Peptides against a protein of PDB entry 5EFW. Designs and how they scored, part 44

Target 1, 141 residues: chain A of PDB entry 5EFW
Amino acid sequence: TTLERIEKNFVITDPRLPDNPIIFASDSFLQLTEYSREEILGRNARFLQGPETDRATVRKIRDAIDNQTEVTVQLINYTKSGKKFWNLFHLQPMRDQKGDVQYFIGVQLDGTEHVRDAAEREGVMLIKKTAENIDEAAKEL

## One batch from the design tools (peptide; made by RFdiffusion4, then SolubleMPNN)

Design b1_p15_2_s3 (from b1_p15_2, 5 letters changed)
Fold by OpenDDE base, seed 1:
Structure b1_p15_2_s3 (fold): chain B 141 residues (1-141), chain A 15 residues (1-15)
Amino acid sequence: as target 1 above (141 residues)
Amino acid sequence: KPKFTGGFPFVAPPA
């Protein structure tokens, strides 16, 4: 499918199911987080959080979901083995033809040693563009 | 310092 051909780090969640579980995860996302697809699907993405994950940032994500809006944040996440990493994360709702929220799309920038200033701004633009591509691909399924 | 790996979805905070 077109969705499967998108070679970026992303997930799709279903807010119409209890606890808004992940229903799709890209291969790159699995590689980055060190999880298998079976370990990811059906779970809420909160398992990526850990000791140094900023609570205020997590609240921003929650607010965006509750308000059905988009958000872009940077926070610490953890791999299956417990390695922490900085996650530049963009979340946005995917709406159906009626305007109702069908899914949420979460996109992550490709890993780099350090992202600040211009590099961060460029990364934000990239992940937002990726989210739009995912949105379009998912609608065509 | 942590490596920048992009954003992993934070769908919701822990219960």
Scores: peptide ipSAE 0.036, ipTM 0.646, DockQ to the pose 0.067; fails the geometry check
Fold by OpenDDE base, seed 3:
Structure b1_p15_2_s3 (fold): chain B 141 residues (1-141), chain A 15 residues (1-15)
Amino acid sequence: as target 1 above (141 residues)
Amino acid sequence: KPKFTGGFPFVAPPA
């Protein structure tokens, strides 16, 4: 599918199912997080959080989901092996033709470091563009 | 520095 051909770090979740589980994960996302597809499909993405994940930042994500809005943040996430990484994360709702939220799209910047200033702005633009591409491709779901 | 590679802590862990 077109969705499967997007070579970026992303997941799609279904807020119309209990606990907003992951229903699609890109190959790059699996590689990044060190999980198999079977380990994450059907689960809420909260398993990526850990001891140093900022709770206030998580609240921003939760608020965006609750309010069905987009948000862009940077936060500490953990791989399956416990390795920490900085996640420049963009979340936005995917709406149907009626305007109702159908899915959430989560995009993670493909980077190795915490980004700031111009680099952050560039990264934000990139992940937002990626999210739009995923939005179009996800219409096939 | 830890990598920015994605990861979606979608929702806070349950209480």
Scores: peptide ipSAE 0.041, ipTM 0.675, DockQ to the pose 0.111; fails the geometry check
Fold by OpenDDE base, seed 2:
Structure b1_p15_2_s3 (fold): chain B 141 residues (1-141), chain A 15 residues (1-15)
Amino acid sequence: as target 1 above (141 residues)
Amino acid sequence: KPKFTGGFPFVAPPA
């Protein structure tokens, strides 16, 4: 599918289902997080949080979901093996023709380091662009 | 393994 051709780290969740579970995960995302597709589909993405994940940042994400708005943050996440990584994360709702939220799109920047300042801004632009591409591709869902 | 990459931090259903 067009969605599957997007070679970026991303997931799609369904807020219409209990606990807003992941319904799609890119291959890159699975590789990054060290989970199989079977292990994460149907689960809420909170399993990526850990001891050093900033709770205030998590609250920002929660608020965005509750308010059905987009948000961009950077936070510590953990792989299945417990390995920490910085996640430059962008979340945005995908709406139907009526304007109702159908899904949420979560995108993460490719990289090996925590980004700051100009580098972060550049990364944000990239993941937002990716999110828009996913939005268009996800219309087939 | 990248130190800076994706992954979902937290997702919750809308209110």
Scores: peptide ipSAE 0.037, ipTM 0.655, DockQ to the pose 0.039; fails the geometry check
Fold by OpenDDE base, seed 5:
Parts: structure tokens; C-alpha cells; sequence
Structure b1_p15_2_s3 (fold): chain B 141 residues (1-141), chain A 15 residues (1-15)
């Protein structure tokens, strides 16, 4: 499918279902997080959080979901094996023809180290563009 | 220092 052709780290969630579960995860995302597709489909993505995940940043994500807005943050996430990684994360709603939120799109940077300053801004632009591509590809969902 | 690899920190309200 067109969606499957997007070789980036991303998930799609369904806020119309209880606890806004993941309904789609890219292969790259599975590789990054060390989870199988069966382990994460139908679950809320909070399982990626751990001891060093900043709670205030998590609240920003929650607020964006509650308010049905987009947000871009960086936070520490954990793989299945417990490996820490920095996640430059962009979240935005996908709306239907009526303007109602249908899904949420979450995108992570492909992978780099020490993303700061101009490099961070570049990464933000990239993941936002990726989110738009996913939005277009997911219209058939 | 954790590697900057990407990933997702999703949080959604409980059902």
C-alpha cells in the first residue's frame, strides 16, 4: 500500500477507540522499538515511556491529544530491551471531510545523534513533512 | 547519554 511505502518511523492511532490505541506501525518503528506488530497493535503507545521520561513533556502530548492539536517534543523513550533513546516526536490529528478527528499521526526522526539547534529545526521540518505524507497516504484507511 | 534515534512517546487518556 501507499502507506506501507513510507519508510519512516511512525504510528497511527485511533482516538475513537478506548485509550487511543495504535492501529498501524511502520516496519521501521517496530525495528526501532524492538517490538513485534502483535505486541503493540491495539495498545496505547505509553509503553515506550520509562524512568527518565519527562512527565511534563508527556503531559504536553496528552494535552495535544485532548485538545486535538499538533505538538512537537523531544523525550526519552525505551525499547523493549530497556535501551534508552531520544525521540524527536511530532503528533498531529488527521481529520475527515467534516473536520472531525479521525486518527492521530505520530512521527519520529529517522535517527541521528545530538540533534540540537539548526539540526533540530531541520529534523522538525522533516518529521512534519513526513506527517503530511502519511496523512495523504492514510486517506484510504 | 541516550542515542537520538527517534521513536514515539504517546500518551492518551484512559478509556
Amino acid sequence: as target 1 above (141 residues)
Amino acid sequence: KPKFTGGFPFVAPPA
Scores: peptide ipSAE 0.037, ipTM 0.644, DockQ to the pose 0.051; fails the geometry check

Design b1_p15_2_s4 (from b1_p15_2, 6 letters changed)
Fold by OpenDDE base, seed 3:
Structure b1_p15_2_s4 (fold): chain B 141 residues (1-141), chain A 15 residues (1-15)
Amino acid sequence: as target 1 above (141 residues)
Amino acid sequence: KPLFTGGFPFVDPPA
């Protein structure tokens, strides 16, 4: 789909389905994580976690989902081959006309290192802007 | 150095 071809790292999940599964993943996301689309569609994104993924950070994500709010964090994720990477992650709900959450949008910043200070602030602004673009594009779902 | 992808898991901890 056109949404899947957006040249940014992102996924869309459906909290209205059991276990909030991934329903869309960008090509870039698949390339980054080394998974095929068939391997991840219908799954909860927790498969990206591993031994060094900070549990407290994951809890922040969980809380945001439970409370239907946005959150921005950095956490260790793992590719299919087991390669670790830092994930500057922004999550936000996509709401319908009534204000009810339809989907969650997860955006991942391109990078090879843990970002801090001005670089982090800039990255946060970028992924938030990307999330808004995805929100707009996802209205056709 | 690990890649920074600003991504998942925006999901619960694995079972």
Scores: peptide ipSAE 0.037, ipTM 0.660, DockQ to the pose 0.099; fails the geometry check
Fold by OpenDDE base, seed 1:
Structure b1_p15_2_s4 (fold): chain B 141 residues (1-141), chain A 15 residues (1-15)
Amino acid sequence: as target 1 above (141 residues)
Amino acid sequence: KPLFTGGFPFVDPPA
């Protein structure tokens, strides 16, 4: 589809389904994580966690989902082959015309090195902007 | 050293 061809790393989840599964994943996201689309759709994104994933950071994500708010964090994730990577991502709810949460949008920053300070701030701004763009593009879902 | 590849949207913890 047009949405999955957007050249950004992102997924869309459905909190109104059991366990808030991924219902959409971009081509870039699949390439980065080393999964096929069939392996990811219908699953909760927790499969990206591993031994060095910080529990406190994961709790921040859970709290944002429960409170239906946005969050921006950085944590260790793992590819299908078990390769560790730093994941700087932004999560925000996508609301319908009534203001009710319909989906969650998660966007990922592209990078080759761990970012800090000004580079991290720039990345955060970029992924937030990307989330807004995806929100607009995904209204047809 | 983990590679920085940006962030993946939702790493939802199990209940």
Scores: peptide ipSAE 0.036, ipTM 0.657, DockQ to the pose 0.092; fails the geometry check
Fold by OpenDDE base, seed 4:
Structure b1_p15_2_s4 (fold): chain B 141 residues (1-141), chain A 15 residues (1-15)
Amino acid sequence: as target 1 above (141 residues)
Amino acid sequence: KPLFTGGFPFVDPPA
């Protein structure tokens, strides 16, 4: 599918299902997080959080979901093996033809280093653009 | 040093 051809780190969740589970995960996301697709699908993405994940940042994500709006944050996430990584994360709702929220799109920057200033702004632009591409592709779901 | 990427977690409870 067009969605599967997007070689970026992303997931799609379904807020209309209990606990807003992941319904799609890109191959890159699986590689990054060290989980299999079977381990990911049907789960809430909270499993990426860990001891050093900033709770205030998590609350920003939750607020965005509750308010059905977009948010861009950086937070510590953990791979299956427990490896920490900084997640420059962009979340936005995907709306159906009626304007109702159908999915949430979560995009992670494909970078290995923490970015600041201009590099961070560039990364934010990239993940937002990626989210828009996913939004278009996900209409085929 | 942690890698840099973007992404989740969604919602409250940590793993």
Scores: peptide ipSAE 0.035, ipTM 0.650, DockQ to the pose 0.125; fails the geometry check
Fold by OpenDDE base, seed 2:
Structure b1_p15_2_s4 (fold): chain B 141 residues (1-141), chain A 15 residues (1-15)
Amino acid sequence: as target 1 above (141 residues)
Amino acid sequence: KPLFTGGFPFVDPPA
């Protein structure tokens, strides 16, 4: 599918289901997080949080979901093996023709380098563009 | 320092 052709780190969640579970995960995302598809489908993405994940940043994400808005943040996440990584994360709702939220799209920047200042801004642009591509592709869901 | 690997996921607070 067009969605499967997007070679970026991303997931799609379904807020209409209990606990807003992941319903789609890209291959790159699975590789990044060290999980199999079977392990994460149907789960809330909170499993990526850990001790050093900033609670205030998590609250920003929660607020965005609750308010059905987009947000871009950077936070520490953990792989299945417990390895920490910085996650430049963009979240946005996918809406139907009526304007109702059908899904949420979460995108992560490619690479393993820290992003600050201009590099971060560029990364944000990239993940936002990716999110738009996913939005179009996800219409097939 | 942790490596930067990009954004995602929807890290909701624990339920």
Scores: peptide ipSAE 0.036, ipTM 0.659, DockQ to the pose 0.094; fails the geometry check

Design b1_p15_3_s1 (from b1_p15_3 with R2S D6S A8K)
Fold by OpenDDE base, seed 5:
Structure b1_p15_3_s1 (fold): chain B 141 residues (1-141), chain A 15 residues (1-15)
Amino acid sequence: as target 1 above (141 residues)
Amino acid sequence: TSWEESRKLAEEKVA
């Protein structure tokens, strides 16, 4: 499918299942986080958080989920091996034809460095555009 | 991995 061919870091979660688990992860995401597909499917994405992950930023993500809105943040995440990386992260709901939230799309910027200024703006534009592409591709499913 | 396979596996894991 078109969705499966998108070569970006992203996941799709299902808020209709217990704890809004990941139901799809791109190959790039698995490579970034160092987890296998079997390890992350069915789990809430919070396993990427760790000691230095800013709790206020996490709350912004949680609020977006609860309110069914989009959010863009940058936060510390951890790979399976424990490596820290800065995740420029965009999340947005995927709605059905009736307007009900069906899934959430989470996109992570390529790279692991903290970005600022122009680089951050460019990254935000990229991940938002990617999310839109994923949304369009998912509508075909 | 396909969308269907991934989704099915995820659903089975949370069941």
Scores: peptide ipSAE 0.627, ipTM 0.951, DockQ to the pose 0.827
Fold by OpenDDE base, seed 2:
Structure b1_p15_3_s1 (fold): chain B 141 residues (1-141), chain A 15 residues (1-15)
Amino acid sequence: as target 1 above (141 residues)
Amino acid sequence: TSWEESRKLAEEKVA
């Protein structure tokens, strides 16, 4: 499918299942985080958080999920091996024809560096565009 | 891994 061919870092979660687990992860996301697909599917994405992850930023993500809205943040995540990376992260709901939330789309910037200014703006535009592409691709399923 | 296979596996793991 078109969804499976999107070569970006992203996951799709299902808020209708217990603890809003990851139900799909791109190959690039697996490479970034150093996890296998088996290790990730069925889990809440919070396992990527660690000691230096800003709790206030995490709360922004939680609020967006609770309010069924989109959010864009930058936070520290950790790979399976414990390596820190900066995650420019965009989250948005995927809604059905009735407007009800079916899934959430989470997109991560390809790079692992902390970005600012023009680079951040460019990254935000990219991950938002990616999220829209994922949303459209998912509608084909 | 396909979308269908991925979803099925995830659902089974949380059941």
Scores: peptide ipSAE 0.623, ipTM 0.951, DockQ to the pose 0.797
Fold by OpenDDE base, seed 4:
Structure b1_p15_3_s1 (fold): chain B 141 residues (1-141), chain A 15 residues (1-15)
Amino acid sequence: as target 1 above (141 residues)
Amino acid sequence: TSWEESRKLAEEKVA
Protein backbone atom coordinates (compact mmCIF):
# COMPACT_ATOMS: atom_id res chain seq x y z
CA THR B 1 0.00 0.00 0.00
CA THR B 2 0.99 3.63 -0.27
CA LEU B 3 1.25 3.84 3.50
CA GLU B 4 3.68 0.97 3.65
CA ARG B 5 5.87 2.63 1.05
CA ILE B 6 6.44 5.86 2.96
CA GLU B 7 10.11 5.84 3.83
CA LYS B 8 9.98 8.04 6.90
CA ASN B 9 10.05 7.50 10.64
CA PHE B 10 6.50 7.22 11.82
CA VAL B 11 3.98 5.31 13.85
CA ILE B 12 0.24 5.16 13.93
CA THR B 13 -1.52 4.71 17.25
CA ASP B 14 -5.06 3.79 18.11
CA PRO B 15 -6.59 5.82 20.93
CA ARG B 16 -9.63 3.58 20.85
CA LEU B 17 -7.53 0.72 22.21
CA PRO B 18 -6.22 0.54 25.77
CA ASP B 19 -3.43 3.06 26.38
CA ASN B 20 -3.31 4.33 22.79
CA PRO B 21 -0.96 1.64 21.49
CA ILE B 22 1.14 1.65 18.38
CA ILE B 23 -0.68 -0.25 15.67
CA PHE B 24 1.70 0.48 12.81
CA ALA B 25 5.37 1.36 12.62
CA SER B 26 7.46 2.14 9.58
CA ASP B 27 10.61 0.21 8.87
CA SER B 28 12.63 3.36 9.34
CA PHE B 29 11.15 3.87 12.78
CA LEU B 30 12.14 0.37 13.77
CA GLN B 31 15.65 0.99 12.54
CA LEU B 32 15.86 4.28 14.39
CA THR B 33 14.65 2.89 17.69
CA GLU B 34 16.30 -0.54 17.36
CA TYR B 35 13.09 -2.39 18.15
CA SER B 36 11.42 -5.10 16.18
CA ARG B 37 7.90 -4.62 15.00
CA GLU B 38 6.65 -7.32 17.31
CA GLU B 39 8.28 -5.64 20.29
CA ILE B 40 6.46 -2.36 19.87
CA LEU B 41 3.10 -3.17 18.33
CA GLY B 42 0.42 -2.98 20.97
CA ARG B 43 2.50 -0.75 23.22
CA ASN B 44 2.21 2.91 24.09
CA ALA B 45 5.07 4.87 22.56
CA ARG B 46 6.21 6.10 25.98
CA PHE B 47 8.77 3.31 26.06
CA LEU B 48 10.98 5.66 24.07
CA GLN B 49 11.21 8.01 27.04
CA GLY B 50 13.91 7.89 29.64
CA PRO B 51 15.69 9.72 32.44
CA GLU B 52 16.56 12.80 30.47
CA THR B 53 13.28 13.11 28.66
CA ASP B 54 11.75 16.43 29.64
CA ARG B 55 8.54 15.75 31.51
CA ALA B 56 7.03 19.08 30.58
CA THR B 57 7.46 18.21 26.94
CA VAL B 58 5.87 14.84 27.54
CA ARG B 59 2.94 16.61 29.13
CA LYS B 60 2.51 18.66 25.98
CA ILE B 61 2.19 15.44 24.03
CA ARG B 62 -0.27 14.05 26.53
CA ASP B 63 -2.34 17.20 26.41
CA ALA B 64 -2.46 17.08 22.64
CA ILE B 65 -3.70 13.52 22.71
CA ASP B 66 -6.29 14.29 25.36
CA ASN B 67 -7.47 17.33 23.46
CA GLN B 68 -7.23 15.56 20.10
CA THR B 69 -4.98 18.24 18.67
CA GLU B 70 -1.63 18.31 16.94
CA VAL B 71 1.66 19.15 18.59
CA THR B 72 5.28 19.50 17.56
CA VAL B 73 8.07 19.15 20.09
CA GLN B 74 11.66 18.09 20.50
CA LEU B 75 12.45 15.59 23.19
CA ILE B 76 15.11 13.10 24.16
CA ASN B 77 14.22 9.55 23.34
CA TYR B 78 16.09 6.32 23.84
CA THR B 79 16.74 3.38 21.58
CA LYS B 80 16.42 -0.18 22.74
CA SER B 81 20.13 -0.21 23.51
CA GLY B 82 19.78 2.93 25.58
CA LYS B 83 21.20 5.42 23.12
CA LYS B 84 19.85 8.92 23.49
CA PHE B 85 18.63 10.82 20.50
CA TRP B 86 16.82 14.06 19.96
CA ASN B 87 13.44 13.48 18.45
CA LEU B 88 11.79 16.29 16.56
CA PHE B 89 8.35 14.87 16.89
CA HIS B 90 5.05 15.78 15.32
CA LEU B 91 1.76 14.29 16.41
CA GLN B 92 -1.62 14.83 14.84
CA PRO B 93 -4.97 13.12 14.87
CA MET B 94 -6.26 11.20 11.91
CA ARG B 95 -9.94 11.86 11.53
CA ASP B 96 -12.57 9.95 9.65
CA GLN B 97 -15.03 11.41 7.20
CA LYS B 98 -17.28 12.43 10.06
CA GLY B 99 -14.44 14.25 11.77
CA ASP B 100 -13.99 11.76 14.58
CA VAL B 101 -10.49 10.81 15.63
CA GLN B 102 -9.59 7.31 14.57
CA TYR B 103 -5.84 7.29 14.99
CA PHE B 104 -2.87 9.44 15.82
CA ILE B 105 0.05 9.88 13.48
CA GLY B 106 3.46 10.32 15.04
CA VAL B 107 6.35 11.41 12.86
CA GLN B 108 9.98 11.60 13.91
CA LEU B 109 12.54 13.67 12.04
CA ASP B 110 15.28 11.82 10.26
CA GLY B 111 18.42 11.97 12.34
CA THR B 112 19.15 12.17 16.01
CA GLU B 113 20.36 15.71 16.55
CA HIS B 114 18.74 18.58 18.32
CA VAL B 115 17.86 21.17 15.72
CA ARG B 116 17.50 24.92 16.06
CA ASP B 117 16.56 27.92 14.03
CA ALA B 118 16.37 27.34 10.30
CA ALA B 119 17.10 23.66 10.63
CA GLU B 120 14.28 23.27 13.10
CA ARG B 121 11.86 25.16 10.90
CA GLU B 122 12.82 23.01 7.97
CA GLY B 123 12.45 19.87 10.02
CA VAL B 124 9.06 20.90 11.29
CA MET B 125 7.84 21.55 7.79
CA LEU B 126 9.14 18.18 6.70
CA ILE B 127 7.56 16.12 9.45
CA LYS B 128 4.27 17.96 9.12
CA LYS B 129 4.25 17.30 5.41
CA THR B 130 5.08 13.68 6.11
CA ALA B 131 2.19 13.45 8.52
CA GLU B 132 -0.15 14.75 5.87
CA ASN B 133 1.16 12.19 3.42
CA ILE B 134 0.58 9.45 5.95
CA ASP B 135 -2.90 10.73 6.61
CA GLU B 136 -3.73 10.63 2.93
CA ALA B 137 -2.19 7.21 2.47
CA ALA B 138 -4.05 5.77 5.43
CA LYS B 139 -7.36 7.06 4.16
CA GLU B 140 -6.81 5.11 0.98
CA LEU B 141 -6.69 1.82 2.83
CA THR A 1 4.25 -6.03 7.07
CA SER A 2 0.91 -4.93 5.84
CA TRP A 3 -1.36 -2.48 7.54
CA GLU A 4 -3.91 -5.18 8.22
CA GLU A 5 -1.42 -7.61 9.68
CA SER A 6 0.10 -4.91 11.82
CA ARG A 7 -3.24 -3.83 13.22
CA LYS A 8 -4.30 -7.36 13.95
CA LEU A 9 -1.11 -8.13 15.78
CA ALA A 10 -1.40 -4.99 17.84
CA GLU A 11 -5.00 -5.72 18.73
CA GLU A 12 -4.12 -9.24 19.76
CA LYS A 13 -1.36 -7.98 22.01
CA VAL A 14 -3.59 -5.56 23.87
CA ALA A 15 -6.42 -8.09 24.24
Scores: peptide ipSAE 0.631, ipTM 0.951, DockQ to the pose 0.797
Fold by OpenDDE base, seed 1:
Structure b1_p15_3_s1 (fold): chain B 141 residues (1-141), chain A 15 residues (1-15)
Amino acid sequence: as target 1 above (141 residues)
Amino acid sequence: TSWEESRKLAEEKVA
């Protein structure tokens, strides 16, 4: 399908299942995080968080999920080997034709440093556009 | 991995 061919870092989660687990992960996401597909499917994405992940930022993500809204934040994530990276993260609900939330789309832009100003704006535009492409591709499923 | 296979595996793991 078109969804499976999108070469970006992203996951799809299912809020209708216990603890909103990851139900799909792109190959690029697996490469970025150093996890296998078997290791992450069925799990909440919080395993990417660690000691230096800002709790207030995590709360913003949680609030967006609870309120079924989109959010864009930048936070520290960790690979399986424990390597830190800055994650410019965008999350948005995927809705059916009736407007009900079916899934959430999470898109990640990785970086070795916290991005600001023009670089951040560019990254935000990119990950938001990616999320829209994923949403469109999912309609074919 | 296909969408269908991925979803099925995830659902099985959370069951």
Scores: peptide ipSAE 0.632, ipTM 0.953, DockQ to the pose 0.801

Design b1_p15_3_s2 (from b1_p15_3, 4 letters changed)
Fold by OpenDDE base, seed 5:
Structure b1_p15_3_s2 (fold): chain B 141 residues (1-141), chain A 15 residues (1-15)
Amino acid sequence: as target 1 above (141 residues)
Amino acid sequence: TSWEESRKLALEKVA
């Protein structure tokens, strides 16, 4: 399907299931995080967090989920091997025809470096656009 | 991996 062909770092989670688990992960995401699909499916994405992950930023993500809104943040994540990387992250709800939230789309910028200024703005635009593409593709399912 | 395969596996793991 179109969704499966999107070559970006992203996951889809299901807030209707216990603990909002990942139900889909792109191949690129798996490569980025060094996890296998089997290791992450069915799990909450918080396993990417670690000692240096800013808790206030995590709270922003949590609030967005609870409020069923979108959010864009940049935070430290960790690969399976323990490598730190800066994750420019965009999260937004995917709604059905009735307007109810079915899923959340999480998009991670390509690259692992902290970005600022113009680079950050460009990254934000990219991941937001990617999220929209994912939303459209997922609606075909 | 397809959407259906991923979703199915995720559901199984969530139990």
Scores: peptide ipSAE 0.656, ipTM 0.953, DockQ to the pose 0.845
Fold by OpenDDE base, seed 3:
Structure b1_p15_3_s2 (fold): chain B 141 residues (1-141), chain A 15 residues (1-15)
Amino acid sequence: as target 1 above (141 residues)
Amino acid sequence: TSWEESRKLALEKVA
């Protein structure tokens, strides 16, 4: 499908399942995080968090999920090997024909550096556009 | 990996 061909860092989660687990991960996401697909499918994405991950930022993500809204944040994440990286992260709900939330789309910027100002704005626009592309591709599912 | 294969595996793990 078109979804499977999107060459960006992203996951799709299912909030209708216990603990909102990852049900799809792009190849790029696996490369970024150093995990295999087998290791992450069925798990909540919180395994990317670690000691220096800002808890207030995590709460913003949790609130967005609970409220079924979108959110964009930057937070420290960790690869499987324990390597820290800055994740410019965008989350938005994917709705069905009735308008009900079916899945969540999570997009991570390709770069792992903390971005500010114009660079951040550009990154935000990019990951939001990516999320929309994923949403459109998901219509084929 | 396909959407269907990924989804099925995920569902299996959360079950």
Scores: peptide ipSAE 0.654, ipTM 0.953, DockQ to the pose 0.849
Fold by OpenDDE base, seed 4:
Structure b1_p15_3_s2 (fold): chain B 141 residues (1-141), chain A 15 residues (1-15)
Amino acid sequence: as target 1 above (141 residues)
Amino acid sequence: TSWEESRKLALEKVA
């Protein structure tokens, strides 16, 4: 499918399942996070968080999910090996034709560095565009 | 990995 061919860091989660687990992860995401697909599928994405992950930022993500809205944040995440990386993260709901939320799309910017100013704006535009592409691809499923 | 296979595996793990 077109979805499977998107070469970006992203996951799709299912809020209709217990704890909003990841149901799809791109190959790039697996490479970024150093997890296998089997290790990730069925789990809530919070396993990427760690000691230095800003809890207020995490709350923004949680609020967005609860309110079924989109959010863009930048937060510290951790790979399987414990490496810290800055994750410019965009999350948005995937809605059906009736407007009901079916899934959430989570996109992570390429790279592991904190970005600011123009670089951040550019990154935000990129991950939002990617999310839209994923949304469109998912409609073909 | 296909969407269907991925979703299936995820569902199995959640169950």
Scores: peptide ipSAE 0.655, ipTM 0.953, DockQ to the pose 0.851
Fold by OpenDDE base, seed 2:
Structure b1_p15_3_s2 (fold): chain B 141 residues (1-141), chain A 15 residues (1-15)
Amino acid sequence: as target 1 above (141 residues)
Amino acid sequence: TSWEESRKLALEKVA
């Protein structure tokens, strides 16, 4: 499918299942985080958080999920090996024809650098566009 | 991995 061919870092989660688990992860996401697909499917994405992950930023993500809205933040995540990376992260709901949330789309900027100013704006535009592409691709399923 | 296979595996792990 078109979804499976999107070469970006992203996951799809299912809030209708216990603890909003990851139900799909791109190959790039697996490479970024150093996890296998089997290790992360069925799990909440919070395993990427660690000691230096800003809790206020995490709360923004949680609020967006609870309110079924989109959010864009930048936070520290950790790979399986414990390596820190800056994650410019965009999350948005995927809604059905009735407007009900079916899934959440989570997109992570390529790379591991903390970005600001023009670079951040560019990254935000990119991950938002990616999320829209994922949303459209998912409609083909 | 396909969407179908991924979703199926996730569902099995959550169950």
Scores: peptide ipSAE 0.653, ipTM 0.953, DockQ to the pose 0.796

Design b1_p15_3_s3 (from b1_p15_3, 5 letters changed)
Fold by OpenDDE base, seed 3:
Structure b1_p15_3_s3 (fold): chain B 141 residues (1-141), chain A 15 residues (1-15)
Amino acid sequence: as target 1 above (141 residues)
Amino acid sequence: TAWEESTALARERVA
């Protein structure tokens, strides 16, 4: 399908299932995080968080999910081996024809440092565009 | 499809 051909870091979660688990993960996401698909599917994405992940930023993500809104943040995430990376993260709801939320799309832009100014704006535009592409591809399902 | 397989596996693994 067109969805599986999107070569970006992303997951799709299902808020209608207990604890909003990951139900789809791109190959790039698996490579980035060093987890297998079997280790990730059915789990909440919070396993990427660790000691230096800012709790206030995590709360922003939780609030966006609870309020069914989009959010863009930067936070420290950890690979399976424990490597830290800066994640420019965008989350947005995927809605059906009635406007009801069916899924959430999460897009990750990984980096070695916290990005600012023009670099941040560029990254935000990129991950938002990616999210829209995923949303369109998902309509073919 | 990859989508169907993925979502089915996810549902089976939800605690």
Scores: peptide ipSAE 0.679, ipTM 0.958, DockQ to the pose 0.784
Fold by OpenDDE base, seed 2:
Structure b1_p15_3_s3 (fold): chain B 141 residues (1-141), chain A 15 residues (1-15)
Amino acid sequence: as target 1 above (141 residues)
Amino acid sequence: TAWEESTALARERVA
């Protein structure tokens, strides 16, 4: 499908299931995080957080989910092996024709450092565009 | 499809 052809780091979660679990993950996401598909499907994405993950930033993500809005942040995430990476993260709801939230789309841009200025703006544009592509692709399912 | 298989597996793991 068109969704499967999107070669970016992303997940789709289902807020209608307990604890808003991941229901789909791209191959790139699995490679980035070092998890298998079986290890992450059905789980909340918080397993990527660790000691140095900023809790205030996590709260921004939680608020966006609760309010069914989009958010873009940078936060420290951890791979399965414990390797830290900076995650430029964009989250947005996927709505049906009635406007009801069906899923959330999470897009990750990984890096070894916190990005600023032009690099950040470029990254934000990229992950937002990716999220829109995912949204359109998912509607074709 | 990958979507169908993925979502089915996810639901199974949650239940």
Scores: peptide ipSAE 0.670, ipTM 0.956, DockQ to the pose 0.888
Fold by OpenDDE base, seed 5:
Structure b1_p15_3_s3 (fold): chain B 141 residues (1-141), chain A 15 residues (1-15)
Amino acid sequence: as target 1 above (141 residues)
Amino acid sequence: TAWEESTALARERVA
């Protein structure tokens, strides 16, 4: 499917299921985070958080989900092996034909450093565009 | 499909 062909780091979550679990993860996401598909499907994405993950930033993500809005932030995430990485993260709701939220799309741009200025703007544009591509692909399912 | 397999597996693992 078109969704499977998107070679970016992303997940799709289902807020209608308990704890808004990941229901789909790209191959790149699995490689980035060092988890198998079996390990992450059905789980809330919070397992990527760790000691240095900023709680205020996490709250922004939670608020966006609760309010069914989009958000873009940078936060520290951890791989399965405990490796830290900066995640330029974009989340947005995916709505059905009636306008109701069915899923959330989460796109991750990984980096070894916190990006700023032009680099950040470029990254934001990239992950937002990716999210739109995912949204379009998902509607074909 | 990958979507069907993924979503089915996820639902099975949801707490």
Scores: peptide ipSAE 0.676, ipTM 0.957, DockQ to the pose 0.840
Fold by OpenDDE base, seed 4:
Structure b1_p15_3_s3 (fold): chain B 141 residues (1-141), chain A 15 residues (1-15)
Amino acid sequence: as target 1 above (141 residues)
Amino acid sequence: TAWEESTALARERVA
């Protein structure tokens, strides 16, 4: 499908299921996080968080989900092996034709380093564009 | 499809 051909780090979650679990993950995301698809499907993406993940940033993500809006943040995430990486993360709702939220799209920048200034702006543009591509691809499902 | 299989598996794991 068009969705699975998107070679970027992303997940799709379902807020209508208990705890907004991941229902789809790209191959790149699995590679980045070192998890298998079976290990993460059905789980809330919070398993990527750890000791150095900023709680205030996590709250921004939670607020965005609760308010059904988009958010872009950078936060420390952890791979399965415990490796820390900076995740430039964009989340936005996927809405149906009636405007109701069906899913959330979560996109992670390809890089694992903290980015600032022009690099951050460029990364934000990239992950937002990716989210739009995913949104369009999902409409074909 | 990959989407159908993925979402079905996810729902199964949540339940």
Scores: peptide ipSAE 0.672, ipTM 0.956, DockQ to the pose 0.837

